# Ledger of designs, part 7: peptides against a protein of PDB entry 5OK6

Target 1, 215 residues: chain A of PDB entry 5OK6
Amino acid sequence: ELPGLDSQWRQIENGESGRERPLRAGESWFLVEKHWYKQWEAYVQGGDQDSSTFPGCINNATLFQDEINWRLKEGLVEGEDYVLLPAAAWHYLVSWYGLEHGQPPIERKVIELPNIQKVEVYPVELLLVRHNDLGKSHTVQFSHTDSIGLVLRTARERFLVEPQEDTRLWAKNSEGSLDRLYDTHITVLDAALETGQLIIMETRKKDGTWPSAQL

## One batch from the design tools (peptide; made by RFdiffusion4, then SolubleMPNN)

Design b1_p8_7_s2 (from b1_p8_7, 4 letters changed)
Fold by OpenDDE base, seed 3:
Structure b1_p8_7_s2 (fold): chain B 215 residues (1-215), chain A 8 residues (1-8)
Amino acid sequence: as target 1 above (215 residues)
Amino acid sequence: MPELLSES
């Protein structure tokens, strides 16, 4: 059942609990395709529930680059391509209008950056490999706020590294050279790691030497 | 710029 138009507007646009509410780290927010949202705005502002401006079900199709993995298109811009809604507001809209059949919600998390909270629309997808086995790669998603230590632990887990084996990370930079990730306490953001970037896990030899030291 | 990458 659809609430009154004024009630819908207040619920979604209310600065205390709606679209303009303050971001809090760890919260879930959802993307809504901009044209649909503008159609909804026009509908509720029109004051006539029977008007021809009814938005229909939420359809985020234009935000996806594929319907298999439901990856977002690159370079989407807030306010141009989509709007962000807090979980409560999103769920209201879905309950009122529905979501296009088969489409998943586009859920993203608020992250804490040094000076601001942001909804992380594009987490970093890293390509993890072992230094001596390029045939086995794992693409893993990380937050910009995740530590290099977490990336290393994740790599160790994916490659089934035994606890007694010592490992470290290298990143392939834009110039094609390798930068060692010495400090495991810095974040993915601090290390300036980007989606699609190759991250090499080096495993220490049994003799206590590093493969890279012999090159 | 060590050459870490090797083929398996």
Scores: peptide ipSAE 0.028, ipTM 0.696, DockQ to the pose 0.044
Fold by OpenDDE base, seed 5:
Structure b1_p8_7_s2 (fold): chain B 215 residues (1-215), chain A 8 residues (1-8)
Amino acid sequence: as target 1 above (215 residues)
Amino acid sequence: MPELLSES
């Protein structure tokens, strides 16, 4: 049995714990397809539990571009395509109405940017490669708030680089040239790295020279 | 480095 409609509204739209609560860095929020959410709003605001406006199971199908990796479509807009709910509110809705069978929840994290908190709906997907084997890539997601150092460490791990081996990163820019990522303390955002961008890990030679310096 | 990319 569903909770009372007024109770549902209060739980989900609550300014302290619901949709309108302040964002907190590191918290999980969930995307809900906008039409479903609006249908739910109409249902609970209607005051009749037996109404034909019952929203049914949460169905985020239209937000996904594929059902293999469950990638979001590009260019989705908050308030137009989806609504963001904090974990508690999301779990309430799922418990009350269910989630479409087979669909994963669309969980995203609140990130802290200079002077703003936001839910990072689109983390940056980078293509990590080695300088001498561009055909062997690892696609890895990073937050805009992750450091270049983390990108480098991740690349080292994926390519099984030994601790004693020295490595550095290059980013392929839109013009096809390579930009050296010198500062490992800046963020992915600061470095202006973008989804689909090729990141090249260069490994120092045993003779102490860099491959790029020998060209 | 562009040369590395082309040679790889």
Scores: peptide ipSAE 0.028, ipTM 0.701, DockQ to the pose 0.041
Fold by OpenDDE base, seed 2:
Structure b1_p8_7_s2 (fold): chain B 215 residues (1-215), chain A 8 residues (1-8)
Amino acid sequence: as target 1 above (215 residues)
Amino acid sequence: MPELLSES
């Protein structure tokens, strides 16, 4: 059963716990398609639960570029295309109205940037490969705040590299050349890595030489 | 080094 309309409004729009609550790093927030949210606002503000303004189930279909991998469209803008809700508010709405059948929630994390907290709507997807086997790639998602060291550890894990094996990373740049990722303490953002970028893990040879040094 | 991209 739906709560009273005033109660719904207070729970979702409450500045302390609702849509306007402060962002906190590590928290989950959810995207809601803007038109649906505006319809919900009109419904609960109208004061008549039997009105024709009932929003129906949450449907974020217009935010997705595909229904196979459920990737977001590029260039979506908060306040124009979608509204961000904290997890509690999202779960309330889903419990009250439902979510379109088969459609996954659009969950995103709050990240800490140098001067601001932000919901990271578009994490970076990197294509990880080994220097000697370009036919096997792993697409892995990273936060802009993740370190290059995490990218390297992730690559080592995905390729089952033993702890005693030495590895390092290269990034393929826009010119088609490879840039060495020397500093593993900088972030994905600082390294200016982008979605779809090829990241090559080089493994040191048993003779102590690097494959790239012999070229 | 682009030549690093090789399959063995």
Scores: peptide ipSAE 0.028, ipTM 0.701, DockQ to the pose 0.044
Fold by OpenDDE base, seed 4:
Formats: sequence, C-alpha cells, structure tokens
Structure b1_p8_7_s2 (fold): chain B 215 residues (1-215), chain A 8 residues (1-8)
Amino acid sequence: as target 1 above (215 residues)
Amino acid sequence: MPELLSES
C-alpha cells in the first residue's frame, strides 16, 4: 500500500535523503522522467489518494533513444527532461509505483569535478583503436574524471597488449589531426575528450621505434 | 600524423 501523500513528499523531496540532499562522489542517483515526476508531485500535493492525477508506473521511455542498449537520448537536461533522485528515493518510488516492465533503472554516478559534484548523466564513450588496425574499434565508456592512464590501461586490456609492450595514446581531433596524449595523469575532461572521439593506441615496435616517429 | 593511420 502506498504511504500517505505527505509522507511520500517528505520522503522524496527532503534535503537529507531525498532529491535535495547533497551530492556525494561515488553515490548512485537515478533519472526519473520529468513528466512522470511532475504528475507525481501533483498527485501527492493534491491530497486525494484516489485522484485522477495518480502518476501510475514510472515510465522513462521518452528518455531512451533505444530499447536495445537503453542509451539515453542526447541533450537531455536536468529539470527539463528528468529529475535526479538518490538511490533511496528512487527505490521508494519504484516500490510504491513500480517501474515500467522491461525498463532498466537509469543509474548514474556522482563524480567530483574540481569545484563541484555532479551526477554524470553522460559518461564519455570513446572509440579505442590500434594504430595499425583502425577497423577494429572498442567503444568504451569513461567518466570525465577518469585519467588518461585509465584509458590507456583499458585500451591495453581490450587489445590484449602484453605487459612488456609499450603503448601510448593519440586522440583524433576535430580537424582530423592527431593530438598526442602525453600526460596520463590528466582526466578525460582535462583532455577534452568527447563521446565518439577516436582514440588511437600506438604500440612501440620491436625495434624500439614508434610507428609515428618514422616520418 | 598520417603514419599512425597506416598498417604496420
């Protein structure tokens, strides 16, 4: 049975454990489609549990671009297209109203940027390739806060690079040229890497030369 | 760097 309407509101909207609570790095937050959430707000604020404003099952369908990979549509905006709820609040809503059959929860992580915490709704999807086989790409998701070192390690793992092999990264820029990612300690954000960007892993030759250093 | 785009 649904809790009292006022109790629902307090549980979901409060600043301690609800929508308004401070973000903490590493925590999981969940997206709720804005229209549903607004209908829920109207319902719980209306004071009539049997109201026609009952929001029904949570349905995030409009946030997804596909029902195969459950990727979010591009360009969604917090407060316009969706609201963010902490895990506890999300689970309460799901418990009370249910989630549309077959839809996964839209779980995202709080990341810590230099001066702000945010829920990373759109992690960066990079296309990882080897310098000598551009036709075989691995699409891998990274946080903006992940280091270039992690990108490199991930690339090495995906391409089964042996520990003794030396590798380095290049990013294909918007001009079509390649930018060397020298500093592996900077973040994906610092390197201004973007979703869909080609990242080329160069492997040092057995002769000790780099493929890119030949010319 | 065209050399990075060549097979090796």
Scores: peptide ipSAE 0.028, ipTM 0.699, DockQ to the pose 0.040

Design b1_p8_7_s3 (from b1_p8_7, 3 letters changed)
Fold by OpenDDE base, seed 2:
Structure b1_p8_7_s3 (fold): chain B 215 residues (1-215), chain A 8 residues (1-8)
Amino acid sequence: as target 1 above (215 residues)
Amino acid sequence: MPVLLSES
């Protein structure tokens, strides 16, 4: 069942394989609510498995803004609201203590930014639409490190665009104007795209003209 | 400023 308290501490807090291990791009990490984790620390450091400090099952309820889509609250801060654990450590804790019934794990990926590795807690959710049907959107999640080219390919796939059809992207800016996304090799981060932003896929007409006009 | 047209 539960391993010894010292063993638990070593498995989870070990700097080589636990919470303090280096981040590696592409790896999955998991969020654990801070108060639960602190309670667990107190429990295993106390040396008594029968202690009243037993943390119970992992409960991340306070990290969610809703229990329908299980979206995270905005503005959560590592070390204040949650801790990050590598997949192995997370799975150990879940196996030992369980996860609150009905709650999904909060899994996030390590991404490579120009100077650092980071667990991407808040990927970008874009609203993809076609130029001729602005009322029908596909909400798709992207990493900040994904290219605009991937956004375009994803839009083409979602709207069942044939390979021979030519398409391009526009982003609706904060002023309500449209910015052309010319360079498909830059990232979502470089393009400064934000969650909830409308991205319009324009399809070239059969006559070779575009459905857009420059004013 | 570009304007998108809804026609096909």
Scores: peptide ipSAE 0.030, ipTM 0.713, DockQ to the pose 0.038
Fold by OpenDDE base, seed 3:
Structure b1_p8_7_s3 (fold): chain B 215 residues (1-215), chain A 8 residues (1-8)
Amino acid sequence: as target 1 above (215 residues)
Amino acid sequence: MPVLLSES
C-alpha cells in the first residue's frame, strides 16, 4: 500500500531528510532517472492517487550503457538525466513503486573534496599494467579522494608483487609521455588521473637499478 | 623529465 501523496512528497523532498538534505562523507546516495522522478512528482502533486499519472516501477534503463556490467553512460548530468536521493528516500521509493526487474540500484558515495562534499557518480577507472607487459591490464576503480599510495598498493596486490620488491608508478599523459607519480600521499584528483588512463607499475631490478630511462 | 620504460 502506498502512503498518502502528501506524505510521499514530504518524505522524499523534505530538506532535512530528503533530496535536499546536507551531504555527509561516506554516506550512500542513489540515482533516479529524471523522467521517472518528474512523473512521480506530477503524481504526488496531483492530489489524486487514482490518477493516470502513476509513475510505475522505477526504471533507470536509460542511464546504463550496458546490461552486463551495468555501467553508467558517460556524461550524465544531475538535474538533467537523474536526481540524487539519500539512501532512506531511495528505499522508500523502491518499497512503494518497485525497481525494474533485474536492474541494480545505482549506489554512489559522498566524498569530501577540498572545499565541498559531492556524490561521486563517476569513480576513476584506471588501467594498471606492469612496465614489462603493457598488454596485460587490470581495470580497477578508485575514488578521486584515494591516495596514489593506495593505487600503488592495489597494483602490487593485483600483480602479486613480493613485499621485498620495490615499485613505483608512472602515468601515461595526454601527450603520450610518462609522468612519474612521486608523491604517494596526493590523491587521484590531485594527480589529475582520469578514467581509462594507463598507470604503469615499475619494479626495481635486483641490481638496484630501475628499468626506466630518461628521454 | 619524460621517461621511457624498457620492455622485457
Scores: peptide ipSAE 0.026, ipTM 0.695, DockQ to the pose 0.039
Fold by OpenDDE base, seed 4:
Structure b1_p8_7_s3 (fold): chain B 215 residues (1-215), chain A 8 residues (1-8)
Amino acid sequence: as target 1 above (215 residues)
Amino acid sequence: MPVLLSES
């Protein structure tokens, strides 16, 4: 049985534990398709639990570009395509209405940016490659707040680089040239790395020289 | 412009 309509509204929309609560870094938030949410709002505001405005199960199908990897469509906008709910509110809605069979929840993390907390809906997907095999990429997701050092460590792990081997990163820029990622302490955001960008891990040769040359 | 060379 569904809770009272007013209770549902208070539970989901409140500023303490609901949609309007402050963002806290590291917390999980969930996307809800906007049309479903608007229908839910209309339902709970209508005052009739037997109303034809009953939203049914949560269905985020229109947010996904595929049902294989459950990737989000590009360019989705908060408030237009989806709403964000904290974990507790999301779980309440799921418990009340259910989630469409087979659909995973769209869970995202709050990240701390210099002056704002944000739910990171679109982590950065980087294409990691080795300098000597540019055609073999590993796509890995990173937060905008992740350091270049983490990207490097991840690349080393994916390519099974031994601890004693020295490595460094290059980013292929929009002009097709390569930019060295010298500072491993800056973030993915600071380095302006973008989804789909090629990140090249260069491994130092045994003779101590680097495979790269300045032209 | 930096160029990456394949190791032989």
Scores: peptide ipSAE 0.030, ipTM 0.720, DockQ to the pose 0.037
Fold by OpenDDE base, seed 1:
Formats: C-alpha cells, structure tokens, sequence
Structure b1_p8_7_s3 (fold): chain B 215 residues (1-215), chain A 8 residues (1-8)
C-alpha cells in the first residue's frame, strides 16, 4: 500500500534524510533509472493517486549492459541516466512500487577522496595474473580508495599463495611496459590504476631470486 | 623502467 503522495515526496526528496542528504563515507546509495524517477516525481506531484502517471515497478534495465553479470553500462551520468538515493529512500521506493522481477539493486558506496565525498558508481576492475601464467586472470573489483596492499593480499588469496611465499605487484602501463608497485600503502587512485588494467603478481623463487629483471 | 618476466 502506498503512502500519501506528499508523504512520499517528503520522504524521498527531503534534503536532510532523502536524495539531497549529506554523503557519509561507507554508506550505501542506490541508482534509480532517471526516466522512472521522473515519472514518479510527476505522479506524486500530480496529487491523484489514481493517475495514469503511476510509475509502476522500478526498472533499471536500461542501466545494465547485461543481465548475466548485472554490470552497468559505461559512461552513465548522474542526473541524466540515473538518480542516486540513500539506502533508506531506496528501500522505501522498493517497498512501495517493487523492483522488476529478477533485477538486482544497484548498490554503491560513498568513498572519501582528498577533497570530496562521492558515491563510487564505477569501482576499478583489475585483471590479476601470475607472472608465469598471464593467460589466467582473476577480475576483481576494488575501490579507488583501496590500498595496493589490499590488491596484493587479494591476489595472494585468489592464487592460493602460502604465507611463507614472498610476492610483489607490477602494473602494465599504457606503453606496454611494467611498473613495479613498490609502495603498498598508496591507493588504487594514487597509483592511477584503471579498469581493465593488468596487474601481475610476481612470486619470489625458492633460491631467493626474483623471476623479473630490470632493464 | 621496463621489466622482463620469466618462469618461476
């Protein structure tokens, strides 16, 4: 059952608790397809609950590139393609109108950048490989704010590296050469890592030498 | 600097 139209508007659009509320790092926000949201706005502003402007179930289908992995299309723009709602507002809309059957919510996290907080709509997807098996990759998603240390730990876990084995990371750069990621305390953003970038985990040999050589 | 990789 739907609440009153004015109540819906205030709950979702309220500047303190709704769409325009302040961002806080670590909180979840959700994407809503723009046309659906505009239809909802028209509906609740119309003053007639029986209006033909009823938006129906939330349907974010046009935001997805596929319904297998449920990845977002590239290049979506806030305010043009989608609206961001805080978790509470999203859950209200879902409870009132429903979400298209089988379609997952598009949940994203607020991250803290040097000067701003923002919802990270596009986390970085890195291709993790071992130095001796470049053909077997693990695609893993990271925040721009995640450390290189986390990337290394994640790679070690995915490749089942034992604790006593020493490892280090290389990133393939735009020139096709490899840059070593020496500082594990910097972030993915600081290292300028991008989606689709190849990250190579090198494992130290039993003789104490590294498989790589500097040129 | 570019790096050469080899088998373990």
Amino acid sequence: as target 1 above (215 residues)
Amino acid sequence: MPVLLSES
Scores: peptide ipSAE 0.028, ipTM 0.700, DockQ to the pose 0.038

Design b1_p8_7_s4 (from b1_p8_7, 6 letters changed)
Fold by OpenDDE base, seed 2:
Structure b1_p8_7_s4 (fold): chain B 215 residues (1-215), chain A 8 residues (1-8)
Amino acid sequence: as target 1 above (215 residues)
Amino acid sequence: MPELLGET
């Protein structure tokens, strides 16, 4: 059963616990398609539950570029294409109105950037490969705030590298050349890594030499 | 080093 319209408004739009609440790093927020949300606002502000303004099930279809992998369209803008809701508010709306059948929630994390908190709508997807087997890649998602060290550890895990083996990373740049990722303490953002970028993990040889040094 | 990719 739907709660009263005024109760819905207070739960979702309340500045302390709803849409206007402060962002906190690590929290989950959810995208809601803008037109649906505006229809909901009109419905609950209208004061009549039997009105023709009922929004129906949440439908984020227009935010997706495909319904197979459920990837977001590029270039979506908060306040224009979608609104962001904290997890509690999202779950209330889903419980009251439902989510379109088969459609996954669009969950994103709050990250801490210099001077601001931000919901990271577009994390970075990197293509991880080994220097000696370019035909086998792992696509892995990272936050802009993740360290290069985490990228390296993730690559080592995906390729089942033994702890005693020494590894390092290269990034393929826009010119097609390879740049060494020397500093593992900087972030993905600081390294200017982008979605779809090829990251090559080089493994040191048993003789102590690097494959790249012999070329 | 493009050679890491076996391009040579």
Scores: peptide ipSAE 0.027, ipTM 0.689, DockQ to the pose 0.039
Fold by OpenDDE base, seed 5:
Structure b1_p8_7_s4 (fold): chain B 215 residues (1-215), chain A 8 residues (1-8)
Amino acid sequence: as target 1 above (215 residues)
Amino acid sequence: MPELLGET
């Protein structure tokens, strides 16, 4: 049984715990396709639960570029393509209307950026490779707020680097050259790393020399 | 495989 229409509206749209609540870093928010959400709004505002405006199951299909990896389409805009709901509101809608069969929720985290909180809809996807083996690549998702140190640790883990091995990172820049990521304490954002960017993990040789020293 | 850093 669906709650009363006014109750639905208050649960989802309120400024304290619903769609308009303040963002807090670390919280989960969910994307809802805009057309569905607008249909829901029309339904609950209409005051007739038996109206033809019933929105049906949540369907975010138009937000995805594929149904294999469930990657979002590029260039989606909040308020135009989707709305963001906090976890509680999302779960209410799912419980009331259901989610399209087989479709995963689109969960995103609130991150703390300079001066603002933001739901990170598009984390950075980096292409991690070893300096000496381009055949072994890993695409890994990182927050803009993640440190370069985390990128390095992740690369080490993916490539099964032994704890005693020393490693460092390079980023391929827009000019095609490599920039050393010297400071591991800066963020992905600070380093201006972008989705699809190649990140090279260099492993120190057993003789104590770096492969890049032979340039 | 050639070292990527050697190609820069």
Scores: peptide ipSAE 0.029, ipTM 0.705, DockQ to the pose 0.037
Fold by OpenDDE base, seed 1:
Structure b1_p8_7_s4 (fold): chain B 215 residues (1-215), chain A 8 residues (1-8)
Amino acid sequence: as target 1 above (215 residues)
Amino acid sequence: MPELLGET
């Protein structure tokens, strides 16, 4: 049922197609809990398929803060808490060893930043609200590479804004004041938006005035 | 702009 130990090692760790392969934007990578992965390494390097070092099924339980939303714990570090594998390698390991019952895979995307590709382990979660109903929020996940325009479109969709209605965004800053997000072409990263940050969608009044213009 | 946060 399991392939040979040397074959497993080559398939997963091979620098051309495995863990060390180059990152490409848009591709999916997966997190594997570090201790499990180290146990697997010891098993396949041991040369005995019947060894007591058999790692068992993949169990990422320690990476999750909850089993309801399956959110990652904050502050996890690559190489210390988890290893990143390309999709093909992940699927091989799952096929060979299984994944703990009920656990979802921890899938993340490669993003293109100005000087580097990286796996975006922690996308930005923004709190979207309307200017006149701050008590109703939508938490939405965005990539750091997503545009402010996408944030605005997403807010419009979540709040069921009609196409003819004009809208714009404000961000609550660290000082507690509001910064207008004028340029919709810059990214979430460029705007320095962070997880948990409040984003306010302002809707233009029927009389053509903006609510904020009266302040 | 703090007033905008007061609108509900």
Scores: peptide ipSAE 0.026, ipTM 0.693, DockQ to the pose 0.041
Fold by OpenDDE base, seed 3:
Structure b1_p8_7_s4 (fold): chain B 215 residues (1-215), chain A 8 residues (1-8)
Amino acid sequence: as target 1 above (215 residues)
Amino acid sequence: MPELLGET
């Protein structure tokens, strides 16, 4: 059963709890395909629940690159391709209209950047490899706000590095050269790491020397 | 170092 049209509008668009509410770090927000949302707006603004403007089930199909991994298309723009709703508003819409069968919700987190909070629609997917085995990679997702230290710890875990082994990271830059990630306290954003970027974990030799020092 | 990328 759908609530009254005015109630729907107030619940979703209310600045205190709806679409325009302030972002808070760590909160979940959800993407809704723009055309569906505009259809919903037209429906609730029309004042007639029996109107031909009924939006039907939420369908985010056009936002996905594939239906296997449900990755978003690149270059989607807020306000053009999708709208962002806080979790409560999203769940209301899903309960009222349903979500297209088989589609997962597109959940994203609010992150805190210098001077602004943002919903991180595109976290960074890094390609992690070992210096001595570039053919074995792990693709791992990180927030722009995650530290290089976390990237290093994650790499160590994925490659089952023993606690006594010393490791460090290199990033392949756009020019094809390697930049060492010296400061583990800076963020992925500060290091300007991008999706698809190769990150090489170097392991210190037993003799205390680094493989890269001999190159 | 390019060698770390297997470019050698």
Scores: peptide ipSAE 0.025, ipTM 0.683, DockQ to the pose 0.041

Design b1_p8_8_s1 (from b1_p8_8, 4 letters changed)
Fold by OpenDDE base, seed 5:
Structure b1_p8_8_s1 (fold): chain B 215 residues (1-215), chain A 8 residues (1-8)
Amino acid sequence: as target 1 above (215 residues)
Amino acid sequence: SLSADKFG
């Protein structure tokens, strides 16, 4: 049963479990397009269920670059382009109004940074390649909080590297040189890795030499 | 740092 307009407002906008609730690391939050959300606010605050201000189904179309990969547009700003809702609040709105046919939910995780928790709207997209085939890239998303060790493991998995093969990573920097990622315990953020950055997985040769040492 | 030309 659809709740009354006042009950909808209280369920979504409350500071304990709604939009204003504290962020918690690892929790899922969802993006809602700002104009739709403002229309919903106007509807529920108006107190008339038959109002012409009815928002219709949730439509996040303006947040996407395309309807193929469902990638977000660059440079979206919280409070201007979208609002963030915790999973429970999002699921209530979807249950009440529906989501536009064919659109995926825009789910994001709360991450813990050294002094702040935030919803990670833009995970880092890295271009993973092998040292011997730079033309064949795999785009993979990582959290800023993911370790370089996870990036390496993911690269090994994508390239079907056998467990006995030794591998290491290089990052292509802004100057076009390669910086070796020595410490696998630091995060993607600590390594200052950015979206679109090329990450080269080097595999040790059977003779025990590294390809990069022969150049 | 390594030159990118070393793998290419």
Scores: peptide ipSAE 0.163, ipTM 0.898, DockQ to the pose 0.614
Fold by OpenDDE base, seed 3:
Structure b1_p8_8_s1 (fold): chain B 215 residues (1-215), chain A 8 residues (1-8)
Amino acid sequence: as target 1 above (215 residues)
Amino acid sequence: SLSADKFG
């Protein structure tokens, strides 16, 4: 059963626990398609539960570029294309109205950036390759707040690198050259890594030389 | 920086 319209409004728009609550790092937030949310606002503000303004089930279809991988469209803007709700508010709306059949929720995490918290709608998708097999990539998602050290560890794991093997990373830049990722303590953001960027894992040779150092 | 062609 749906709660009263005023109760719905207060639960979702409550500044302490609703849409306007403070962001906290590590918490989950959810995207809701803007037109659906505006229809819901009109419904609950109308004061008539039998109104023709009933929003129906949540349908985020217009936010997805495909229904196979459920990737978001590029360039979506908060307040224009979607609204962000904390997990509790999202779960209330899903409980009340349902979610379109077969459609996954769009869950995102709050990250800590310098001086601000932000819901990370678009994590960075990196193309991980080995220096000796550039044609075989692994696409892996990282937060902008993840360290280069995590990217390196992830690459080592994906390529089944043995613990005794020494490895390092290169990023292919926009100019088509390779930049060495020396500092493993900086973040993906600090390194200015972008979605679709090629990251090359170089493995040191048994003779102690690096492939990149050879003429 | 290195040339991207360094690794073939």
Scores: peptide ipSAE 0.154, ipTM 0.895, DockQ to the pose 0.576
Fold by OpenDDE base, seed 4:
Structure b1_p8_8_s1 (fold): chain B 215 residues (1-215), chain A 8 residues (1-8)
Amino acid sequence: as target 1 above (215 residues)
Amino acid sequence: SLSADKFG
């Protein structure tokens, strides 16, 4: 059963548990397509539950570029294309109106950046490769706040690198050159790594030499 | 920077 329209508004738009609540790092927020949300706003503000302004099921279809991987379209803008709701508010809306059949929720995490919390709508997708097999990439998502050390560990895991094997990362830059990621404590953001960027994991040879050091 | 060709 749908709550009263005023109750819906208060539950979703409030500053304590709703859309306006403070962001907290690690929490889940959900994207809602803007037109649906505006239709919902108009419905609950209209005061008539039987209004033709009833928004129907939540449908985020226009936010997706594909219905296979459920990737978001590039360049979506908060407040223009979507609104962000905390998990509680999202679950209320889904409970009241439903979500379009087969469509996954668009869950994102709050990240802590220097001096700001942000919902990370677009995690960084890196193309992980081995130095000796550049044609076999593993696409892996990372937070901008993830360390280069995590990227390295993830690469090692994906490539089944033994613990005793020494590895390091290189990033292919826009000029086509490789920049070594020396500091594993900096973040993906600090390293200016971008979606689609090739990250090469170099494995040290058994002779103790690095492949990159050989002419 | 290293040339990418070094891993090829």
Scores: peptide ipSAE 0.156, ipTM 0.896, DockQ to the pose 0.644
Fold by OpenDDE base, seed 2:
Structure b1_p8_8_s1 (fold): chain B 215 residues (1-215), chain A 8 residues (1-8)
Amino acid sequence: as target 1 above (215 residues)
Amino acid sequence: SLSADKFG
């Protein structure tokens, strides 16, 4: 059943549990299209449940660039294009109004950056390849806070690399050259890795030589 | 930096 309008407002906008609550690393937040949210605000503030201001089901269609992969449009801005809600508030709104049929929720994680907590709306998509098969890529999402060590482990897992095989990473830079990712403890952010960037996993030869050193 | 052509 739809709660009273004042109850809805308090549950969603309450600074302790609602939209204004502090961000916490690892928590899930959800994107809501701004116009829908503003319509909901007008509805619950109007005090009339039978009003023409009823927002209908949540519709995030304008946030997606496609309905196949459900990728977000680039360059979306918080407060302009969307509102961020904590998981509890999102689930309340979905239970009360529904979500447009076929649309997935837009779930994102709070990450901790050196001086700020942020909802990571755009994780980094890397193209993982093997040095000996550049034509076969695996697209994998990483947080900016993920280590290069995690990227390497993920690449090893995707390519079914045996535990005894030695591997290392190269990033293709904007100049078309390859930069060695030596430090596996730095983050994706610190390494300045970007979405769509090619990451090459090199596997050491049985003779103990590296493919890149013989060329 | 390594030339990308080294793996191609």
Scores: peptide ipSAE 0.161, ipTM 0.897, DockQ to the pose 0.608

